# Ledger of designs, part 117: peptides against a protein of PDB entry 3NZW

Target 1, 212 residues: chain A of PDB entry 3NZW
Amino acid sequence: TTTLAFRFQGGIIVAVDSRATAGNWVASQTVKKVIEINPFLLGTMAGGAADCQFWETWLGSQCRLHELREKERISVAAASKILSNLVYQYKGAGLSMGTMICGYTRKEGPTIYYVDSDGTRLKGDIFCVGSGQTFAYGVLDSNYKWDLSVEDALYLGKRSILAAAHRDAYSGGSVNLYHVTEDGWIYHGNHDVGELFWKVKEEEGSFNNVIG
Target 2, 222 residues: chain B of PDB entry 3NZW
Amino acid sequence: QFNPYGDNGGTILGIAGEDFAVLAGDTRNITDYSINSRYEPKVFDCGDNIVMSANGFAADGDALVKRFKNSVKWYHFDHNDKKLSINSAARNIQHLLYGKRFFPYYVHTIIAGLDEDGKGAVYSFDPVGSYEREQCRAGGAAASLIMPFLDNQVNFKNQYEPGTNGKVKKPLKYLSVEEVIKLVRDSFTSATERHIQVGDGLEILIVTKDGVRKEFYELKRD

## One batch from the design tools (peptide; made by RFdiffusion4, then SolubleMPNN)

Design b2_p18_7_s2 (from b2_p18_7, 13 letters changed)
Fold by OpenDDE base, seed 4:
Structure b2_p18_7_s2 (fold): chain B 212 residues (1-212), chain C 222 residues (1-222), chain A 18 residues (1-18)
Amino acid sequence: as target 1 above (212 residues)
Amino acid sequence: as target 2 above (222 residues)
Amino acid sequence: VELYSGAFQSPVILPFQR
């Protein structure tokens, strides 16, 4: 798995691969590793697919309950804290989760929290999470600027996942791309890695380790 | 060391069509190298046009299916005989599976039916409740033999339009029920030849708007 | 039947070893 999220002048970019594996077996190439909690809040999944899918869906329910009770959308801080508190209660039980909670509220603006099954909760501007995270960071860190255009930011997110998909055997399938703004998240499509690789190689003159 | 799990072998396969879905399974039940039964159905009509199979450790599979059937019953009681949708069924099964997260059902679960728009639907589950809607899925002993074939023949992976130098992919299209049945039969006959845990009989449940029908075919009884 | 008893494991976040 490779997931990433970063803040920039235009909001948040979220990009994830779609491969699931069981050992050496590719279980799926089409996994949705972004959970749409509400129109303004996203969760990403890395680690155990069931753990992430189950608890982030549960988180969605908790967020909805908050809205009903408080008559306002839950903050990204509070949403991530709910998840963090939950996984902390299961500490040592063997949950495997590496998640990012990404969203926009009027109070907070665009916000990203990293939450993992070890009980770590971090606020930050840039996170890559998964087995391919280091490959993604290599591209992302080299090209990241706060002042990126939305187009460039989307491309950078996509390109970083592509790099990870190329080098990490546990990442691949497709890139799912999101842009989070004050108006909510916008889905920017599913990009098959096979097609995307050749396109990028041709346009950039990159990936010269592959001949063809 | 005591192992609480058994392995009863077998293979299951789901394929979604445009207005139908198919869930198939062989009828062989084994333990190690011994055939326990040559006809032990593992694909079940659960009501509300939902068919289900949980393949792997048969005791766990049977328990899970029974729990789901009971869930359907209670859903009707609690919601004025409302039909359980396939997506809601999938969510329910997730909770059944994840409820045993720390002592999982040792099964690969597939359900098939029609979605609320009348389109064929197949959902597959890992042992702890991760699930995905897919056009096709193989599970069980010969899943590794069948799934790549389904990728190629259902989803047309690695197929291109002739004369395009690999630049144009074969377009996706729905398969007819007849085509799907052919693929299922070819899958299981092929798997039977190469896997000792697959064989004896093939039971296919076909879900349409008109209900569930069953077909049976003999497999090699080697 | 090798039931992939393993949760479809996405690789765990490797702790930054300092």
Scores: peptide ipSAE 0.028, ipTM 0.780, DockQ to the pose 0.088
Fold by OpenDDE base, seed 3:
Structure b2_p18_7_s2 (fold): chain B 212 residues (1-212), chain C 222 residues (1-222), chain A 18 residues (1-18)
Amino acid sequence: as target 1 above (212 residues)
Amino acid sequence: as target 2 above (222 residues)
Amino acid sequence: VELYSGAFQSPVILPFQR
């Protein structure tokens, strides 16, 4: 798995692969590792698929209850805290989760929190999470700037996942790409790694370790 | 040492068509090298045009199916006999599985039916309740033998249009019910030849707007 | 107890390195 999110002048980019594994077996190439909690809030999934899918769906319900009670959208800080508090209660029970809660509120602006099953909760501008995270960081850190255009930021997110898919045996399938703005998240499609690899290689003159 | 789980072998397979879905399973039940039964059905009509199989440890599979059937019954009681949709069924099954997260059902679960638009739907579950809607899925003992075949023949993986030098993929298209049945039969006959835990009989449940139909075929009895 | 050996699928993992 490789998931990433980063803040820039144009909002937030979220990019994830779609491979799931059971040991050496590729269980799926089409897993949705982004949960759309509401039109302004996303969650990413790494670790146990069932743990992430179950509890992030539950989180969505809690966020909706907040909106009904308080007559306003939940903050990214509060949403991430709900999840963090939950996993902390299960500490030692064997949950496996590495998540990013990404969203926009008028109060906070574009915001990213990292939450894992160890009870860690971190606010930040850049996170890569999964077995392929180091490969993604290699590309992302080398090219990241706050002043990226939306187009360049989208490409950078996609390109970073592609690098991880190339080097990490546990990452691959496709890239799902999102852009989060003040108007909410925008889905920027599913990009098959097989097709994307050759396109990028040709256009950039990169991946020269692969002849054809 | 106490081991609460067994392995009863077998294999199941789901394929979604345009306006139908198929869920198939062999009828062999084994323990170790012993055949317990040559005809033990493991694919069930659960009502509301939903078919279900939970393959692996048969005791857990039967328990899960019974619980789901009961859930369907209570859904009708609580919601004025409203039909349970396939997506809602999938969510319900997730909760049944995840409710035993720390002592899981030792099964691979597949359900098949029609979505709210009348299109074929197949959902696959891991033992603890992660699920995904897919066009096809194999589960059980011979899943590793069958799934690559389905990738090639249902999803047309690694197939290209002739004369395009591998640049144009074969376009995705729905298969007819007859084509799907052929693929299912070929899958199970092939799996039976190479896996000792698969054989004896093949039961296929076909879901259409008109209801659930069953077909049976003999497999090798070795 | 190895939950899923052989015929049973192991729980699906989205590999996460700590």
Scores: peptide ipSAE 0.325, ipTM 0.813, DockQ to the pose 0.095; fails the geometry check
Fold by OpenDDE base, seed 5:
Structure b2_p18_7_s2 (fold): chain B 212 residues (1-212), chain C 222 residues (1-222), chain A 18 residues (1-18)
Amino acid sequence: as target 1 above (212 residues)
Amino acid sequence: as target 2 above (222 residues)
Amino acid sequence: VELYSGAFQSPVILPFQR
């Protein structure tokens, strides 16, 4: 898995691959590793697919309950804290989760929290999570700027996942791309890695380690 | 080290069509190298036009299916005989599986039916309840033999339009029920030849708007 | 039967908790 999220002047970019594995077996190439918690909040999954899918869906329910009770959208901080508190209760039980909770509230602005099954909760501007995270960071960190245009930011997210998909055997399939703004998240499509790779290679003159 | 699980082998396969879905399974039940039964059905009609199979450790599979059937029953009681939708069924099964997250059902679960728009639907689950809607899925002992075939023949992976120099993928299209049944039969006959835990019989449940139909075919009995 | 994962891991049985 490779997931990433980063803040920039235009909000948040979230990009993820879509490969699931069981050992050396490619279980799926079409996994949705972004969970749309609500129109304003996204969760990403890395690690155990069931753990992330189950608990982030549960998180969505908790967020909805918050809105019903408080008559206000839940903050990204609070949403991530709910998840963090939950996984902390299961500490030592063997949950495997590396998640990012991403959203945009008027109170907080664009916000990203990293939450993992070790009990770590971090607020930050840039996170890459998964077995391919270091590959993604290599591209993302090299090109990241706060002042990126939305177009450039989307491309950077997509390109970073592509790099990870190329080098990490456990990442691949497609890139799912999201842009999060104050008005909510916008889905920017599913990009097959096979097609994307050749397109990027041709346009950039990159990936010269591959002949074709 | 504690190992509470057995492995009863077998293989299951789901394929979604446009207005139908199929879920098929062999009828062989095995322990190690010994055939326990040549006809032990593992694909079940659970009501509400939902068919289900949980392949792996048969005791766990049976338990899970029974729990789901019971869930369907109670759903009717609690919701004025409302039909359980396939997506709701999938969510329910996730909870059944994840409820045993720390002592999982040792099974690969597949359900098939029609979605609320009348389109064929197949959902597959890992042992702890991660699920995805797919066009096709093989599970069980010979899944690794069948899935690549399904990738090629259902999803047309690595197929391109002739004369396009590999630039245009073969377009996705729904398969007819006859085509799907052919693929299922070919999958299982091939798997039977290469895997000792697959064979004896093939039972196919076909879900349409008119209900569930069953077909049975003999497989090699070696 | 193995769990689906997006991360590198050795094939293991989940830790049992009762």
Scores: peptide ipSAE 0.034, ipTM 0.781, DockQ to the pose 0.132; fails the geometry check
Fold by OpenDDE base, seed 2:
Structure b2_p18_7_s2 (fold): chain B 212 residues (1-212), chain C 222 residues (1-222), chain A 18 residues (1-18)
Amino acid sequence: as target 1 above (212 residues)
Amino acid sequence: as target 2 above (222 residues)
Amino acid sequence: VELYSGAFQSPVILPFQR
């Protein structure tokens, strides 16, 4: 798995691959590793598919309950804290989760929290999470600027996942791309890695380790 | 050390069509190298036009299916005989599976039916309840033999239009029920040839708007 | 039966609070 999220002048970019594995077996190439909690809040999944899917769906329910009770959308801080508190209660039980809670509230603005099954909760501007995270960081860190245009930021997110998909055997399938703004998240499509790779290679003159 | 899990072998396969879905399974039940039964059905009609199979450790599979059937029953009681949708069924099964997260059902679960729009639907589950809707899925002993075949023949992976120098992919299209059944039969006959835990019989449940139909085919009994 | 894993537990490189 490779997931990433980063803040920039235009909001948040979230990009994830779509491969699931069971050991050396590719279980799926079409996994949705972004959970749309609400129109302003996303969760990403890395680690155990069931753990992430189950608890982030549960988180969605808690967020909805908050909205109903408080007549206000839950903050990204609070949402991430709920998840963090939960996984902390299961510490030692063997949950495997590496998640990012990404969203927008009027109070916080664009916000990213990293939450993992070890109980770590971190606020930050840039996170890559998964087995391919280092590959993604290599591209992302090299090209990241706060002042990126939305177009460039979207491309950078997509390109970083592509790099990880290329080098990490456990990442691949497609890139799902999101842009989170003050108006909520916008889905920017599913990009098949096979097609995307050749397109990017041609356009950039990159990936020269592969002879076309 | 005591191992609470067994492996009863077998293979299951689901394919969604445009307005139908199929869920198929062999009828062989084994332990180690011994055939326990040559006809032990593992694909079940659970009501509300939902078919289900949980392949792996049969005791766990049976337990899970029974629990789901019971869940369907209670759903009707609690919601004035409302039909359980396939997506709701999938969510319910997730909870059944994840409820045993720390002592999982040792099964690969597949359900098939029609979605609320009348389109074929197949949902697959890992042992602890992650699930995904897919066009096709193989599970069980010979899944590794069948799934690549389905990728090629259902999803047309690695197929390109002739004369395009590999630039134009074969377009996705729904398969007819007859075509799907052919693929299922070919999958299981092939799997039977190469896997000792698969064989004896093939039972196919076909879900349409008109209900569930069952077909049975003999497989090699080797 | 192998569990589906989307991510190898790569060691979470804790962001160094610089």
Scores: peptide ipSAE 0.027, ipTM 0.777, DockQ to the pose 0.087; fails the geometry check

Design b2_p18_7_s3 (from b2_p18_7, 13 letters changed)
Fold by OpenDDE base, seed 5:
Structure b2_p18_7_s3 (fold): chain B 212 residues (1-212), chain C 222 residues (1-222), chain A 18 residues (1-18)
Amino acid sequence: as target 1 above (212 residues)
Amino acid sequence: as target 2 above (222 residues)
Amino acid sequence: VKLYSGAFQSKVILPFMR
């Protein structure tokens, strides 16, 4: 798995691969590793698929309850805290979760929290999470700027996941790409890694370790 | 170390069509190298045009299916006999599975039916309740033998249009019920040849708007 | 019960979260 999220002048980019594995077995190439909690809030999944899917869906319910009770959308800070508190209660039970809660509120602006099953909760501008995270960081960190255009930021997110998919055997399938703005998240499609790889290689002249 | 789980073998397979879905399973029940039964159905009609199979440890599978059937019953009681949709069923099954997250049902679960638009739907579950809607899924002992075949024949993976020099993928299209049944039969006959835990009989449940139809085919009784 | 090492492995989307 490789997931990433980063803040920039245009909001938040979220990009994830879609491969799930069971040991050496590729269990799926089409896993949705982004959970659309609500129109303004995204959760990413890394670790146990069931743990992430179950609890982030649960989180969505909690966020909806908040909205109903408070007549206001939940903050990204509060949403991430709810999840963090939950996993902390299960500390030692064997949950496996590496999640990013990404959203945009008027109060907070574009916001990303990293939450994992160890009880870590971190606010930050850039996170890569998964077995391919280091590969993604290599590309992302080398090209990241706050002032990226939306187009360039989307490409950078996609390109970073592609790099990870190329090097990490546990990452692949496709890239799902999101742009989060004040008006909510926008889905920017599913990009098959096979097709994307050759396209990028041709356009950039990159991936020269592969003869094609 | 206490191991409460058994493995009763077998294999199941789901394929969604345009306006139908198929869920198939062999009827062999085995422990280690001993055949317990040559006809122990593991694919069930659960009502509301939903078929379900939970393959692996049969005791867990049966328990899960029973719980789901009860869930359907209570859903009707609580919601004025409203039909349970396939997506809601999937969510419910997730909760059943995840409710035992720390002592899981040792099964691979597949359900099949029609979505609210009348389109074929297959949902697959891992032992702890992660689920995904897919066009096809194999589960159980011979899943590793069948799934790559389904990738190629249902999802047309690694197939390209002739004369395009590999640049144009074979377009995705729905398969007819006849084509799906052929694929299912070929899958199980081939799996039976290569896996000792698969064989004896093949039961196929076909879900359409008209209800659930069952077909049975003999497999090798080796 | 290691959900990740047996014949019935759960879907893992991050195998190396220590």
Scores: peptide ipSAE 0.242, ipTM 0.786, DockQ to the pose 0.121; fails the geometry check
Fold by OpenDDE base, seed 2:
Structure b2_p18_7_s3 (fold): chain B 212 residues (1-212), chain C 222 residues (1-222), chain A 18 residues (1-18)
Amino acid sequence: as target 1 above (212 residues)
Amino acid sequence: as target 2 above (222 residues)
Amino acid sequence: VKLYSGAFQSKVILPFMR
């Protein structure tokens, strides 16, 4: 798995691959590793599929309850804290989760929290999470700047996941791409790695380790 | 050391069509190298046009199916006989599975039915409740033998239009029920040839708007 | 058990983990 999120002048880019594995077995190439909690809040999934899917769905319910009770959307900080508190309660039980909670509130603006099953909760501007994270960082860090255009930022997110999919055996399938703004998240499509790779290679003249 | 889990072998397969879905399973039940039964059905009509199979450790599978059937019953009681949708069923099954997260059901679960738009739907689950809607899924002993075949024949993976120099993929299209049944039969016959835990019989449940139909085919008994 | 990352392997032995 490779997931990433980063803040820039235009909001947040979230990009994830879609491969699930069970050891050496590719279980699926079409997994949705982003949960749309609400129109302004996303969760990403790495680690145990069931753990992430179950608890982030549960988180969604908690966020909705907050909205109903408080008559306002939950903050990204609070949402991430709920999840963090939950996994902390299960510390030692063997949950496996590497998640990013990404969203927008008027109070916080665009915000990213990293939450994992070790109980770590971090706020930051750039996170790559998963077995392919280092590959993604290699591309992302090399090209990241706050002043990226939305177009360039979207491409960079997509391109970083592609790099990880290329090098990480546990990442692949497709890239799901999101842009989070003050108006909420926008889904920017599913990009099959097989097609995307060749397109990018041709357009950039990159991936020269592969002969076309 | 005590191992609470057994492995009863077998294989299951789900394929979604346009307006139908199929869930199939062999009828062999084994322990180690011994055939316990040559006809032990493992694909079940659970009501509300939902078919289910939980393949792996049969005791766990049966327990899970029973719990789900009971869940369907109570759903009707609690919601004025409302039909349980396939997506809601999937969510319910997730909770059943994840409820035993720390002592999981040793099964690969697949359900099939029609979604709320009348389109074929197949949902697959891992032992602890992660689930995904897919066009096709193989589970069980011979899943590794069948799934690549389904990738190729249902999702047309690695197929290209002739004369396009590999640039144009074969377009996705829904398969007819007859085509799906052929694929299912070919899958199980081939799996039976290469896997000792698969064989004896093939039971196919076909879900349409008109209900659930069952078909049975003999497989090799060796 | 399906995994979304090889880096996040559970220490708990679960069925069907390869």
Scores: peptide ipSAE 0.185, ipTM 0.792, DockQ to the pose 0.188; fails the geometry check
Fold by OpenDDE base, seed 1:
Structure b2_p18_7_s3 (fold): chain B 212 residues (1-212), chain C 222 residues (1-222), chain A 18 residues (1-18)
Amino acid sequence: as target 1 above (212 residues)
Amino acid sequence: as target 2 above (222 residues)
Amino acid sequence: VKLYSGAFQSKVILPFMR
């Protein structure tokens, strides 16, 4: 798995691969590793598929309850804290989760929290999470700047996942791409790695380690 | 040390068509290399046009299916006989599975039916409740033999239009029920040849807007 | 068990199994 999120002048980019594995077995190439908690809040999934799906869906319910009770959307800080508190209660029980909670509120602006099953909760501007995270960081860190255009930021997110999919055997399938703004998240499509790789290689003159 | 799990082998396969879905399973039940039964159905009509199979440890599979059937019953009681949608069924099954997260059902679960738009739907689950809607899925002992075949024949993976030098992928299209049945039969006959835990009989449940139809075919009995 | 593989690879610990 490779997931990433980063803040920039235009909001948040979230990009993830879509491969699921069971050991050496490719279980799926089409997994949804982003949960759409609400129109303004996304969760990413790495680690145990069921753990992430179940608890991030549960998180969605908690966020909805907050909205109903408080007549206001939950903050990204609070949403991530709910999840963090939950997984911390299960610390040692064997949950496996590496998540990013990404959203936009008027109070916070664009916000990203990293939450994992070890109880770590971090606020930050850039996170890559998964077995391919270091590959993604290699591309992302090399090209990141706050002043990226939306177009460039989207491409950078997509390109970083592509790099990880290329080098990490546990990442692949496709890239799911999101842009989060004050108006909510926007889905920017599913990009098959098989097609995207050759397109990018041709257009950039990159991936010269591959003959094609 | 006591192992609470068994493995009863078998294989199941789901394929979604445009306006139908198929869930098939062999009827062999085995422990290690000993055949317990040559006809033990493992694909079930659960009502509301939902068919289900939980393949692996049969005791767990049976328990899970029974719980789901009961869930369907209570859903009707609580919601004025409202039809349980396939997506809601999938969510419910996730909760059944994840409810035993720390002592899982040792099964690969597949359900098939029609979505709310009348389109074929197949959902597959891991033992602890991760699920995904897919066009096709194989589960059980011979899943590793069948799934690549389905990738190629249902989703047309690695197929290209002739004369395009591999530049144009074979277009995705829905398969007819007849074609799906052929694929299912070929899958199971092939799996039977190469896996000792698959064989004896093939039961296919076909879900359409008109209900669930069952077909049975003999497989090799060795 | 399906995994979204990462630095968080974990096996489901099955009870009573080595």
Scores: peptide ipSAE 0.171, ipTM 0.780, DockQ to the pose 0.172
Fold by OpenDDE base, seed 4:
Structure b2_p18_7_s3 (fold): chain B 212 residues (1-212), chain C 222 residues (1-222), chain A 18 residues (1-18)
Amino acid sequence: as target 1 above (212 residues)
Amino acid sequence: as target 2 above (222 residues)
Amino acid sequence: VKLYSGAFQSKVILPFMR
């Protein structure tokens, strides 16, 4: 798995691959590793598929309950804290989760929190999470600027996942791409890695280690 | 060291069509190298036009299916006989599986039915409750033999339009029920040839708007 | 068990593996 999120002048980019594995077996190439908690809040999934799906769905329910009780959307800080508190209670039980909670509130603006099953909760501007994270960071860090255009930022997110898909055997399938703004998240499509690879190679003149 | 799990072998397969879905399973039940039964059905009609199979350790599979059937019953009691939708069933099964997260049901679960739009639906589960809606899924002993075949024949992976030099993919299309049945039969006959835990009989449950139909075919009994 | 990351080996601590 490779997931990433980063803040820039235009909001948040979230990009994830879609491969699930069981050892050397490719279980699926079409997994949704982003949960749409509400129109303004996303969760990403890395680690145990069931752990992430179950608890992030649960988180969605908790966020909805917050809205009903408080008559206000939950903050990204509070949402991430709920999840963090939950996984911390299960510390040592063997949960496997590497998550990013990404969203926008009027109070916070665009915000990203990293939450993992070790109990770590971090606020930051750039995170890559998963077995391919280092490959993604290599591309992302090399090209990241706060002042990226939305188009360039979307491409950078997509391109970083592509790099990880190329080098990490546990990442691949497709890239799911999101842009989070003050108006909520926008889904920017599913991009098959096979097609995307050749397109990028041709357009950039990159990936010269592969002879077409 | 005590192992609480057994492995009863077998293979299951789900394929979704446009307005139907199929869930098939062999009828062989085995322990190690001993055939326990040549006809032990493992695909079940659970009501509300939902068919289910949980393949792997049969004791766990049976327990899970019974719990789900009971869940359907209680759903009717609590919600004025409302039909349980396939997506809601999938969510419920996730909770059943994840409820035993730390002592999982040792099964690969597949359900099939129609979604709320009348389209064929197949959901597959890992042992701890991760699930995904897919057009097709093989589970069990011979899943690794069948799934690549389904990728090619249901989802047309690695198929291209002739004369396009590999630039145009074969378009996705729904398969007819007859075509799906052919694929299922070919899958299981092939799997039976190469896997000792698959054979004896093939039971296919076909879900349409009109209900659940069952078909049975003989497999090799070697 | 399906994994979304090879790095996160879900140590499914099965009670019997203790």
Scores: peptide ipSAE 0.187, ipTM 0.791, DockQ to the pose 0.140; fails the geometry check

